# Peptides against a protein of PDB entry 5IXI: the designs that were tried, part 129

Target 1, 141 residues: chain A of PDB entry 5IXI
Amino acid sequence: TPLLDASSLEYLFAQGQYDLVKCLAPIRDPKTEQDGHDIENECLGMAVLAISHYAMMKKMQLPELPKDISYKRYIPETLNKSIRQRNLLTRMRINNVFKDFLKEFNNKTICDSSVSTHDLKVKYLATLETLTKHYGAEIFE

## One batch from the design tools (peptide; made by RFdiffusion4, then SolubleMPNN)

Design b2_p29_1_s2 (from b2_p29_1, 15 letters changed)
Fold by OpenDDE base, seed 4:
Structure b2_p29_1_s2 (fold): chain B 141 residues (1-141), chain A 29 residues (1-29)
Amino acid sequence: as target 1 above (141 residues)
Amino acid sequence: SFWEKLRKESYEELKKLKEEEKKKLEEEL
């Protein structure tokens, strides 16, 4: 549990996002079917964290965010491809769940100011460590 | 679920932790 300064944390957060999306830090193998769903939800959660962080940094609320904002650019590319192959109803459900959570989270982070960008980065990196196979082993060891 | 944990940690738990940290800091001063 190393102490990370602000600059290091910012770097790791940016790199972590890149590694997750580009699958350089591959997500862990599911142990069960339910675990697979949990992994997907964690990935979607990571997208919420990333988007919310962006919004906070820009001092933007959800209505001010680009209309095309989606999880697609913030989840592993492999997962994104997988989701695109699913039926319309499933995709709609995923989109709705994501948007609902993003809205809720945005209200709590930006509107209520209960969570800082620092908190988001820490949560993102901590989740990334457990979500991926071997990422962060040296950093969080 | 992850969502519930994230919600709890992000909203309630983090707030409590910050308040506790603030209290501890004030007590140390």
Scores: peptide ipSAE 0.156, ipTM 0.563, DockQ to the pose 0.116
Fold by OpenDDE base, seed 1:
Structure b2_p29_1_s2 (fold): chain B 141 residues (1-141), chain A 29 residues (1-29)
Amino acid sequence: as target 1 above (141 residues)
Amino acid sequence: SFWEKLRKESYEELKKLKEEEKKKLEEEL
């Protein structure tokens, strides 16, 4: 595992977010239906990490964030489109689970400073490596 | 860590919801 300074880590994190959302680093192909669900869950988790990082950088808590904040701009565009095509009840359930988790994550992790922005970047990039087909493998091995 | 456990639990809950959805869709066919 190569050593990364703070500046390099910040750059990689920003680029990683862009690559994931724009599908420049495409998510791995599911091996099974269950694997597909796991991939989607990981993507939603990535959104939580990204939003939490944003909130911490802006010194904002969840109640101070825009009320319409969601995973939509923080997950792969292809997945976002897929979710939008699902029925209303499914979309509502996904949104509710996401918001509930984000709230809990904020309360138990962000607010009490149990996690730093550094930790979020590392976790994001490490997950990105395993979530996508080839991205980051050479950097985090 | 605590936050990793919390994340894992959240994923499991979402998994359950998707399985329930799948079951409902199959019943409608």
Scores: peptide ipSAE 0.086, ipTM 0.512, DockQ to the pose 0.249
Fold by OpenDDE base, seed 5:
Structure b2_p29_1_s2 (fold): chain B 141 residues (1-141), chain A 29 residues (1-29)
Amino acid sequence: as target 1 above (141 residues)
Amino acid sequence: SFWEKLRKESYEELKKLKEEEKKKLEEEL
């Protein structure tokens, strides 16, 4: 695996977020219904990582973030559209799961400074490689 | 699941950090 300097990681992380959301790096095709659910969870996880990174960069704890913080701007646009078409109860469940995990992640990891912004970028990019069809095949291998 | 993996990795990192801090404290005694 090649060594990436801080500047390279910052660039790749920013570009990776853009590519994921804009579907320039499309998510992989689900092999099964369960795989599709796992892909959605991975996308929600990517949102947690991105939001946490933003919060850390701004030196802002989760309680200081807007109360209406959402995954909507941090997941693929196609997935966001799909979720919006689902019934209210399903959307509420997804929102609750996301918020609960974001809170847990913040309380148990971010607040204790156990994870750095560097770690978040690495985890984000590593997940992006497996989540998308062809992105970054040579970055971490 | 992805959530479980992410949680596990995060908590393991936290545990390592706490253990390192504990060792530093013990070395200072």
Scores: peptide ipSAE 0.124, ipTM 0.525, DockQ to the pose 0.116
Fold by OpenDDE base, seed 3:
Structure b2_p29_1_s2 (fold): chain B 141 residues (1-141), chain A 29 residues (1-29)
Amino acid sequence: as target 1 above (141 residues)
Amino acid sequence: SFWEKLRKESYEELKKLKEEEKKKLEEEL
């Protein structure tokens, strides 16, 4: 695996977020129903990573984030559209799952400073490589 | 891992929800 300096990592992280949301790096095709759920949960995880990175950069804790913070701006646009078309009960569950992800991640990793902004970028890009069809093959091989 | 645990729990909850919806539909028929 190639070594990346701080400036290169920052660039790749920013570009990776854009590529995921705009579907320039499309998510992989699900093989089963369970695989489909795993893909959606990974996308929610990507939103948690992105939001947490933003919060850490701005030196704010989770309770200081806007109450209306959501995954909507941090997941693939195609997935966001799909979720909006689902029934109320399903949407409520997804919202709860996301909030639980964010809360748990903040309490166990960010609040005790066990995770840095560098770690978040690395985890984001590593997940992006496996979540999407062919992203970053030359970068992380 | 942390991510695997969260994914598994989320999947199980969604599965239970689908089963409840199916049960309600069967009761209405």
Scores: peptide ipSAE 0.061, ipTM 0.469, DockQ to the pose 0.574

Design b2_p29_1_s3 (from b2_p29_1, 17 letters changed)
Fold by OpenDDE base, seed 1:
Structure b2_p29_1_s3 (fold): chain B 141 residues (1-141), chain A 29 residues (1-29)
Amino acid sequence: as target 1 above (141 residues)
Amino acid sequence: SFWEELKKKSFEELEKLKELEKKLEELLK
């Protein structure tokens, strides 16, 4: 069982984000159509975690974040490409839902709870393990 | 294990996140 200090966790979190986005840790294959939707939702959730972590580290409130902030840089590139190929209404829906989710998460979870950057990193890595094909075998023993 | 305990704690602290995730799932269906 690995004993990770704060620095190690920070590294793993950063590397995990990179691996997810760059598809170095590819997301698992969907078992069903619904599973595919679940995977996409989890990816969007990962984006929320990553953005929230970033905001917390920079001591920025959500309204202070760049107006063009989106999931695009925080989800697998393959998924991002897939989403961009969907019709405008669908993309708008996804964008709106994501922004609303991010706002609500910030207000109800980040600001009004004891959630720390540490918690976000752990949740991110834990989700990454379940979301990807073979990631975490060495880390989560 | 260390990670299992840590993950468990994180999940407990992120209970509101779980609720939001459910909402997101419903909205994206």
Scores: peptide ipSAE 0.020, ipTM 0.562, DockQ to the pose 0.033
Fold by OpenDDE base, seed 2:
Structure b2_p29_1_s3 (fold): chain B 141 residues (1-141), chain A 29 residues (1-29)
Amino acid sequence: as target 1 above (141 residues)
Amino acid sequence: SFWEELKKKSFEELEKLKELEKKLEELLK
């Protein structure tokens, strides 16, 4: 269908990233404390997908990325503010774990598999649907 | 639906990504 052609998917992916970060597509309310943690982890996963997609599009490896590249600009602004308010040790742990996982993901998933930018966009949008309150409601059929 | 078609496409790749996301969740505990 026209909705899933390359140009449409590219548009939806770009818009989806913007909507997630700017909280125009707000993340769903947690049902429990554990659910809240799961939501945060999903957001961090979204950052991994977005950064990996960026790296692939730019045909660059992780060491070539700016040092300031992190989850911060790829997660909801509300979540970013929340993380910044946590203690130093917690923030350090999150940063280290994220960087390590990003490296592993790119090495083992992107380089060692046939995963393409198309696949990343699909996964991103699919996750965005489940992560946010009402994203995609107008196109559900 | 649009989303069902999206999920149908690249299904195998999506499953691979799910495994890694699970590992991410474990590391972030």
Scores: peptide ipSAE 0.021, ipTM 0.576, DockQ to the pose 0.030; fails the geometry check
Fold by OpenDDE base, seed 4:
Structure b2_p29_1_s3 (fold): chain B 141 residues (1-141), chain A 29 residues (1-29)
Amino acid sequence: as target 1 above (141 residues)
Amino acid sequence: SFWEELKKKSFEELEKLKELEKKLEELLK
């Protein structure tokens, strides 16, 4: 179907990233404290997907990515603000864990071509559906 | 459905992603 073609998927992926980061597709409300933590982790996962997709599209590995690449530009702005308000040690922990995961994901999934840009877009959109309140209600039926 | 078909095509790759995401969750706890 037209929605399954590469151009449509690319558009949805790009728009989904924008909507998530700009909070136009707001993340769902946490049911518990742990759920809130899970939501944040999912957002960080979304950042990994987005960055990895970027790297693959540019045919770059992590060492070739910009030195300032981080989750900050790829997560909801509200979450980014929240993280920035946390203490230094917590922020360092988040940064280190994220970077380590990104490296692992790159080495074990991206570099060996076990995952394609198509797969990343699919996973991103699928996660976006579950992560946000009402995004894509018409599409995600 | 649209999404089921889309996921089916990338099932194996998605499972790999799920595994990695689970590892990330554990690290962030």
Scores: peptide ipSAE 0.020, ipTM 0.562, DockQ to the pose 0.030
Fold by OpenDDE base, seed 3:
Structure b2_p29_1_s3 (fold): chain B 141 residues (1-141), chain A 29 residues (1-29)
Amino acid sequence: as target 1 above (141 residues)
Amino acid sequence: SFWEELKKKSFEELEKLKELEKKLEELLK
């Protein structure tokens, strides 16, 4: 089994974010309608991890983040396009739920637990492996 | 394996995340 040092993990995390957003690592096809909803929720969760990692690296708290921070730049472009096509009330609901989720994650997980940037990178890559079609076959052997 | 152990530790550290994900599903439902 391959061993990765901190530098390699940092590189894979950065590349994984790029591949997910740009759809170079496409998300898996849903098996059912509920599976499709689960995939979208996982993508939003990935955005929370990415934003939290960014905040920790910059030593910022949530109130110090830009006011326009959102999931839009941290999810697959195809999903972002799909969400934009939904009605206003649905988009507002998604925004509110995401905001509350991010806040709760920060308060109850980042602050109350000993979660490090290393943990976030590992969780992100592990989720990316299950979320996408063929990602990580040569890495997570 | 190394990766399986690392992933397991990460999931244990982020147990609260699983609870939040479940709540998120209920809210989006």
Scores: peptide ipSAE 0.021, ipTM 0.548, DockQ to the pose 0.034; fails the geometry check

Design b2_p29_1_s4 (from b2_p29_1, 12 letters changed)
Fold by OpenDDE base, seed 5:
Structure b2_p29_1_s4 (fold): chain B 141 residues (1-141), chain A 29 residues (1-29)
Amino acid sequence: as target 1 above (141 residues)
Amino acid sequence: SFFEELKKKSYEELLEEKKKEEELKKLLE
């Protein structure tokens, strides 16, 4: 990937989050049913990255985050609507897994200071490029 | 289960990229 200065990276990261959530950068079409699940997991992972970045920028530890923190504002709106239509048990499962993932990710990367906000932005943008249909073609290709 | 592969992969990739970056910086000093 191209080398980006701090200001450019910050801009692209912010814009990328907006584009993903608002579906301006639509997620790629699933090739199989399992691929669809993988895409959803990637989107939920993107939420973890975004939340972790937010927490680091605010100098917040995970326990200081709201207990009801959710992926809802950090995933594509279309996916959020889809998840809301699923049965209660499925939604509870997704919520629990997400919270557990967020906790473990923060404990291993953020709390131990092994990963910086810079690293999170790079990972986010790199994943966004592969997750969406045509994002980053002008930047990363 | 959900996130098992993603959790492991994301963590490892982040650490690996950071290590590579730090190593590169050291080599350029």
Scores: peptide ipSAE 0.026, ipTM 0.525, DockQ to the pose 0.084
Fold by OpenDDE base, seed 1:
Structure b2_p29_1_s4 (fold): chain B 141 residues (1-141), chain A 29 residues (1-29)
Amino acid sequence: as target 1 above (141 residues)
Amino acid sequence: SFFEELKKKSYEELLEEKKKEEELKKLLE
């Protein structure tokens, strides 16, 4: 099916990233406070997927990535603004947790030959579908 | 252990979605 071929996935992945960050595909409303935290964590996870995909496409190891790379340009802008309003300690914690997560993900998952850029795109789009309100239902149905 | 859990979850979810894609291909082809 054209929906699952490489060209289609590449397009959908690129567009999906843009839609998520620009809030054109808004994230779902939290059902509880804990759900809100889970949504935030999923967004950070999406950033890990996107960055890892970028690194793999560029044939670049994590230490070679720009030192200032972060979740900020890979999560919904609304969430990024929310995080920026939090105190310094909280922001530092988020940054550190993210960096550690990215490192561990790369070292123990991305470096595993069983995971390809194709797999990352599929996971990204699948998560995008569940994370956002109305996006992409046709892709996996 | 917290990071290991997140890493494990992410990996498992990747595999699950890969299987889902494969099953979808079987249904549509």
Scores: peptide ipSAE 0.023, ipTM 0.551, DockQ to the pose 0.086
Fold by OpenDDE base, seed 2:
Structure b2_p29_1_s4 (fold): chain B 141 residues (1-141), chain A 29 residues (1-29)
Amino acid sequence: as target 1 above (141 residues)
Amino acid sequence: SFFEELKKKSYEELLEEKKKEEELKKLLE
């Protein structure tokens, strides 16, 4: 079907990444402090999906990625600014945990070949729908 | 772990999302 064919998914995935980072698709408002933490985790997860997709498309392993590859370019700009304002220890923890997660995820996606780029796009868009206020309602509902 | 819950959900949900996509395709065909 045209809505979810390969070309449409490529477009939606690219646009979805842009919309999330530029806050054109704003993340949902946290209901509690814990919900806020969950939202941040979901955003970091989105970064893992995006980077893993990039690595798969470029047919490269994680060590071949540039050193500046991080969540910073793949999460909402507002969240990125928020993280930058946190103390050094917190930022270090986030960076380390993210890197470890990215490595583990890549091992289970690229290395195991159990997850395709198509699967990553679907997961990304599906998560984007739940993470943002109104994005994707016309696609997955 | 900081991402432990997210890690677990990610792989389990991938299969579910694939099924959801297939169902949508069938509906739109």
Scores: peptide ipSAE 0.026, ipTM 0.579, DockQ to the pose 0.119
Fold by OpenDDE base, seed 3:
Structure b2_p29_1_s4 (fold): chain B 141 residues (1-141), chain A 29 residues (1-29)
Amino acid sequence: as target 1 above (141 residues)
Amino acid sequence: SFFEELKKKSYEELLEEKKKEEELKKLLE
């Protein structure tokens, strides 16, 4: 496994977020309906990682985050559009699960400090490699 | 890992909620 210095990791993390959201690094095609659900769950997880990293960098706890914080700007734009077309109850469920997910991460990152910003960047990039079609081949091989 | 376990739990919760909604819908039909 290639070793990345701090500056390279920071750059790759920032660029990876942009590429995922803007669909420049498109997510892989689902093999089954269940696989599609797994992909969406991974995307929501990526949003939690990105938000948690932001909060840690700004030294903010969950209550200090904007009240309307959501996954919308941290997931692929195509997925965001898809979710917006779903019924109200489905959207409410997704929002609730996401907020609970974010809260749990907040406890493990900001409160307990068991997870560092470095860990978040590594996990984000590693997940991005498996989630997208072609990203990461030149970096993690 | 912590990340993988948390993601799994989140998906399972979504699946359970979906099943409950479908069951409720069937009862109302």
Scores: peptide ipSAE 0.026, ipTM 0.476, DockQ to the pose 0.317

Design b2_p29_2_s1 (from b2_p29_2, 15 letters changed)
Fold by OpenDDE base, seed 1:
Structure b2_p29_2_s1 (fold): chain B 141 residues (1-141), chain A 29 residues (1-29)
Amino acid sequence: as target 1 above (141 residues)
Amino acid sequence: SEARYEKFSKKYEELHKKYSEKYIKALTE
């Protein structure tokens, strides 16, 4: 496993986010319907990681973030379109799940540890590798 | 440190699992 320098990691993290959202790194095919739901939640998790990284870089606390912060621009565009097709109640529930996820992640993981932006980048890229079909295999081999 | 990262990673995975269940419930109710 190569040891990535800070600059390389920063680049890969930025590129990885772009590739995920733009579906240049397509997410893996679900094995079952339940697996499909797990994949969707994994994407929400990616959004949590990305937003937390952003907040940490900007030295902002969660309450200081825009109240309308959403997963929408941090997940694959195809998934975002799919979610938009769902009924209002379902979309509201998804939003609530995400908001709670983000909040609890901040309170119990970020605040209760010495987690760094470096850690978030590594976790993001590692998760991206498992979430997508063939992306970034060389990074952590 | 690597130990710190692993601890963080484990916590994230546990939390992710928790919210996977919540997400599924949100879709199926």
Scores: peptide ipSAE 0.667, ipTM 0.942, DockQ to the pose 0.821
Fold by OpenDDE base, seed 4:
Structure b2_p29_2_s1 (fold): chain B 141 residues (1-141), chain A 29 residues (1-29)
Amino acid sequence: as target 1 above (141 residues)
Amino acid sequence: SEARYEKFSKKYEELHKKYSEKYIKALTE
């Protein structure tokens, strides 16, 4: 496994976010309907990691984030389009799940531990590798 | 440190699993 210095990790993290959202690193094909749901939630998890990283970099606490914070800018555009086509009730439920996920992550993981932005970058990239078809193989293999 | 990251990673995975179940319920109920 190649050693990633701080500058390389910063670059890869930034590029990884861009690639995920723009679908340049396409998410893997679901094996089943259940797997499809897992993939979607994994994308929400990526949004949680990205937003938490942003907040940490800006030295912001979770309550300081906008009330209308959303996963929309942090998930694949294809998934975002898919969610927008679902009925209002489903979209509301998805929003609630995401908001609760983000809240609990920050309260029980970020605030409860000495988690660093470095940790978030590594976890983001590692998760990105498992979520997408071929991304990141040269980094962690 | 390696130990710190593993602890963090484990907590994230457990939490992610929890909310995967919640996400499924959100879609199916």
Scores: peptide ipSAE 0.667, ipTM 0.942, DockQ to the pose 0.772
Fold by OpenDDE base, seed 3:
Formats: structure tokens, C-alpha cells, sequence
Structure b2_p29_2_s1 (fold): chain B 141 residues (1-141), chain A 29 residues (1-29)
């Protein structure tokens, strides 16, 4: 397994976020409808990781984040477009699921003093590798 | 440490699984 220094990890994390959102690292094709829903939820999880990393870097608590914090800027643009086409009730429910996910993640996981921004970067990149078609195969070999 | 990361990773995966079920309910109900 290649060892990444701090600067390399920082660069890859930033580039990975950009590539996911801009669909330069496209998400994998779903095998079934259920798999498609799992992929969408994984994208929401990526948003939870990214936002939590941002909050930790800024030394902010969850209540200090903007009230209108959203997954929209942290998921693939294609998925964001798809969600916007769904009915209002479904969009509201998705938003509630995301906010609850973010809240519980921060309360049960981020509050553990052992969790670091380094851990979040590694988990983000590792998940990105499984979520996308051919991204970063060499990173964790 | 690797042990610390694995503990964190496991907690995230368990939580992710929980909210995967909630996400499906949000789409189907």
C-alpha cells in the first residue's frame, strides 16, 4: 500500500471532491434499481464526510453551520439534477434523511476526539474509489 | 493508527447502512 504524505493526501482529497462533483470521475453503473438507490445514498454519505471535514477544519460545531446547509454542492451534478426533477415531497424527505444522517454522524462519530481530518480524507478517497468506475486504483494498492 | 481508523470506518459503515434503509423508505413511501 502506497504511503501518502500530508501534502499529497490534501491534494488528492481536494481533487477528488472536484472530480466527483463535476463528474470527471463518473459514478459506477447500477446493477439494479436497488443498487442505484444505494449509489445515491453513498453520494449523500460523501457529502456528509465533506461537510464534516469542512466544519472540523474551520473548528465549527454543527449548529454553527449555515441553516441551509445542503448536499447539493457535494454530490455529482448529474445526481443533483435528477433529484431536482423529483416531486416536492420526495425532495423534502431526501433532505430530511440527509440532515439526520449529518447530525447523527457528527454526534456519534465526529464527537469522538480520536477522529481527525486525516481520517475523513482517507475514508472519502477510499469510498470514492468504490463509488466511481476507474478512479484512483493505484492509491490504495 | 490503523486500529483507530478501522474503528471509525466501521462506525461510518454501520451508520451508512442505517440511512440507506431510511433513504429507500423516503423514495418508496
Amino acid sequence: as target 1 above (141 residues)
Amino acid sequence: SEARYEKFSKKYEELHKKYSEKYIKALTE
Scores: peptide ipSAE 0.668, ipTM 0.942, DockQ to the pose 0.734
Fold by OpenDDE base, seed 5:
Structure b2_p29_2_s1 (fold): chain B 141 residues (1-141), chain A 29 residues (1-29)
Amino acid sequence: as target 1 above (141 residues)
Amino acid sequence: SEARYEKFSKKYEELHKKYSEKYIKALTE
């Protein structure tokens, strides 16, 4: 596998975020209804990783992030539209799940000084490869 | 370094699994 230097990794990370949100790297088809839910939560996880990376780059603590921080601009646009079509209670619950996920990830993982922005980029790209249909084969294979 | 990343990765996966369950519960309860 090719070696990725810091600049290449930064580029791929930025491009990967763009491709995911704009659905240029479409998410994989669900095998079951349950798998569909898992895929949706994977997308929320991608948002958690992206936001955490942003916060770390800006040297901001999680409490300094906007209180109304949302997954909306960090997930595929198609999924975002789908979620918006669900009833208010469901959307509220999804939002709570995401906020709790982000908070706990920060407390149990990001607050660990061993975690770096490099780690987040690698994990993001690796997850993106598994989440999407045919992305990133040249990166990790 | 590699061991450090693997530890981080495992923690994320465990947490992700936890919230996958919560997500499903949020949709079905």
Scores: peptide ipSAE 0.666, ipTM 0.941, DockQ to the pose 0.748

Design b2_p29_2_s2 (from b2_p29_2, 17 letters changed)
Fold by OpenDDE base, seed 3:
Structure b2_p29_2_s2 (fold): chain B 141 residues (1-141), chain A 29 residues (1-29)
Amino acid sequence: as target 1 above (141 residues)
Amino acid sequence: SEERLKKFEKEFKKLQKKYSEKYKKALTE
């Protein structure tokens, strides 16, 4: 596994977020319907990581974030469009799942593991590699 | 440390699995 300096990691993290959202790094094809749902939830997880990183960089706690913080700008645009086509009740439930996911991650996981911004970048890029088609295989070889 | 990072990855994996079930339930409920 090649070592990345701080500047390189910052660049790759920023570019990775852009590539995921703009579908330049498309998500992998689902093997089953259940796998498809797992992929969607992993995208929500990517949003949790990205938002938590932002909050940590700004030295903000969750209650200080905008109340309308959402996964919408942190997931693939294609998935966002797909979710928008689902009925209102389903969309509300998805939002609740995301909110709880974000809350538990920040109130428990970050504290229990003494997570840093560096850890979040590494986890984001590592997940991106497995979530998408042939993305950045050379980064963690 | 590497041990700390592995702990984080393990905990996040458990969390991801937990909310995967919640997500699926949200879609079928």
Scores: peptide ipSAE 0.706, ipTM 0.951, DockQ to the pose 0.842
Fold by OpenDDE base, seed 1:
Structure b2_p29_2_s2 (fold): chain B 141 residues (1-141), chain A 29 residues (1-29)
Amino acid sequence: as target 1 above (141 residues)
Amino acid sequence: SEERLKKFEKEFKKLQKKYSEKYKKALTE
C-alpha cells in the first residue's frame, strides 16, 4: 500500500466525490433487493462522511450547518433521481434517517474515535472502492 | 494511531449497519 501524501489524498478525495456523484464511478450492482437497499444506505454514509469532512474543515458544528443540508448532492445522481421518484412519506423518512445518521456520526463517532479529516478521507476512498465498480483499486494496493 | 483508526472503522461499520436497518424500515413502513 503506497503512502499518500496530504496533497494527493486531498486530490483523490475531491475527485472521488465528484466521480461518485457524477456516476463516473458507478456503484456496484445489487445482488438482491436487500443488497440494493444496503447500497443506497452506503451512499448515504458517503454523504455523511463528505458533509462531516466539510464541516470539520470549516470548523463548523452540526447546528451551524445549513438547516437544509441534504444528501442529495453527495450521492450518485442516479440514486438521487430514484429517491425523488418515491412518494413524499418515503422521502421524508429517508431524510430523517440521513439526518439521524449524520447527527449520530458527528455527536458520537467522531468524538469517541477522535476522528480527523485525514481519517474521513481515507474512509471515504476505501468505501468508494468497495461501493463502486472497479474503482481506485490501485490506491490501496 | 493504527488502533485509533481501527476503532473508527469498527464504530463506523456498526453505525452503518444500524442505519441500514433504519433505512430498510423506512422503506417498508
Scores: peptide ipSAE 0.705, ipTM 0.950, DockQ to the pose 0.838
Fold by OpenDDE base, seed 5:
Parts: C-alpha cells; structure tokens; sequence
Structure b2_p29_2_s2 (fold): chain B 141 residues (1-141), chain A 29 residues (1-29)
C-alpha cells in the first residue's frame, strides 16, 4: 500500500467522516446483539477520535470544549436516530459513557502515547475500514 | 515512530474494550 502524503490523508479523513455520518459508508451488520452494542460503542469511539482531532487542531484543551459537546454529529445518522428512540434514562447513560470515554482518551491515552493529529487520522481511517461494510479505500494493510 | 503508533493502537483498543463493557452495562441497568 502506497504511503499517503499529508494532503491526501487530510482529504481522506474529512471524506471518511462525511461518509460515516451520512451512511455512505454503512456500518457492518452485527453478528449478535452484543456485537451490535460493540459496533455502537465503536461509533462513539469514532466520535471521540474526531472531536479530539478537532480540539487538537484548534489547540483547545478538553475543558475548553462546550460542556454539551455530543457524539450526535459524529456517528451514523441511522444510529443517532436509533439512540433517540431509546428511553430517557438509557440516553442519559449513553451520554455519560461517551463523556467518560472522551475524557479518559484525552486525559490519559493521548498523553501517554504522545498522540498527534496524524495518528488520530490514521486510526480513524483504519477503524472506518473495519467498522463499515465496504469502504472502498484500502489505505492500510 | 512506528513503535509509538503501535502503542497508541494498543491503548486505544484497550480503552475501546473497557467502554464497550461500560456501554453494555449502561444499556442493561
């Protein structure tokens, strides 16, 4: 697989986010109910990566982000609709899980591994390939 | 560099697994 230059990687990262949210790259079918939950949480992870990349690009710390920052605009629209149909308590719990996920990723993982924006884009695209049914961009082995 | 990236991927995978469990627990409580 050819190496991507910075411009190509930036383009693919932006396009990948769009494709995921708009379901142009649909997520894979769950094998079990538990697998379905894992897929949903992986989508939350994609939101964590995308938001963290945004914050890093803007040179913002996590506390500087809006307190009501949400996964809603960073996950597949179909999943977002599904979550909205769940009861209020469940939705609140999901939000708490996401908030904790985002916090721990930014406060520990990024620091411990000296993560860069480049790393985030690579991880995002690599995860996108495994999370979706048939994402045509085989960028990574 | 490559070693660092592998470390990140390992840590993120661990984190993802941790929060998968939390997510499932949140749905079943």
Amino acid sequence: as target 1 above (141 residues)
Amino acid sequence: SEERLKKFEKEFKKLQKKYSEKYKKALTE
Scores: peptide ipSAE 0.705, ipTM 0.950, DockQ to the pose 0.856
Fold by OpenDDE base, seed 4:
Structure b2_p29_2_s2 (fold): chain B 141 residues (1-141), chain A 29 residues (1-29)
Amino acid sequence: as target 1 above (141 residues)
Amino acid sequence: SEERLKKFEKEFKKLQKKYSEKYKKALTE
């Protein structure tokens, strides 16, 4: 396993976010419909990690984030398009799920586990590896 | 510490599972 210093990790984290959103690292194919929904939720989780990392870097608490904070810029563009095609009620429900996810992660998980920005980057990249088809396999092996 | 990291991984996995169920419900109700 290659050594990842702080600078390298920062770079890979930034690049990974870009690759996920731009579908340069395409998400894996679902095995079932339920698996597909799990994949979508994992993408929301990636958004939670990314936003939380941003907030932590800026030393902002969750209530200080914009009221209209959204997952849209932090998930694959293909998924974003798919969600936009769903009916209004479903989209509202998805948004509520995401907001609750983000809230619980920041109010409980981060605090309970003393999570750092370093941890978030590692978790993001590790999840990216499993969420996508073949991205970054060499990073943590 | 490694223990702390393992705790984080466990808790996040649990959280992901919880919200996977919520997400599925959001799509099907």
Scores: peptide ipSAE 0.706, ipTM 0.951, DockQ to the pose 0.843

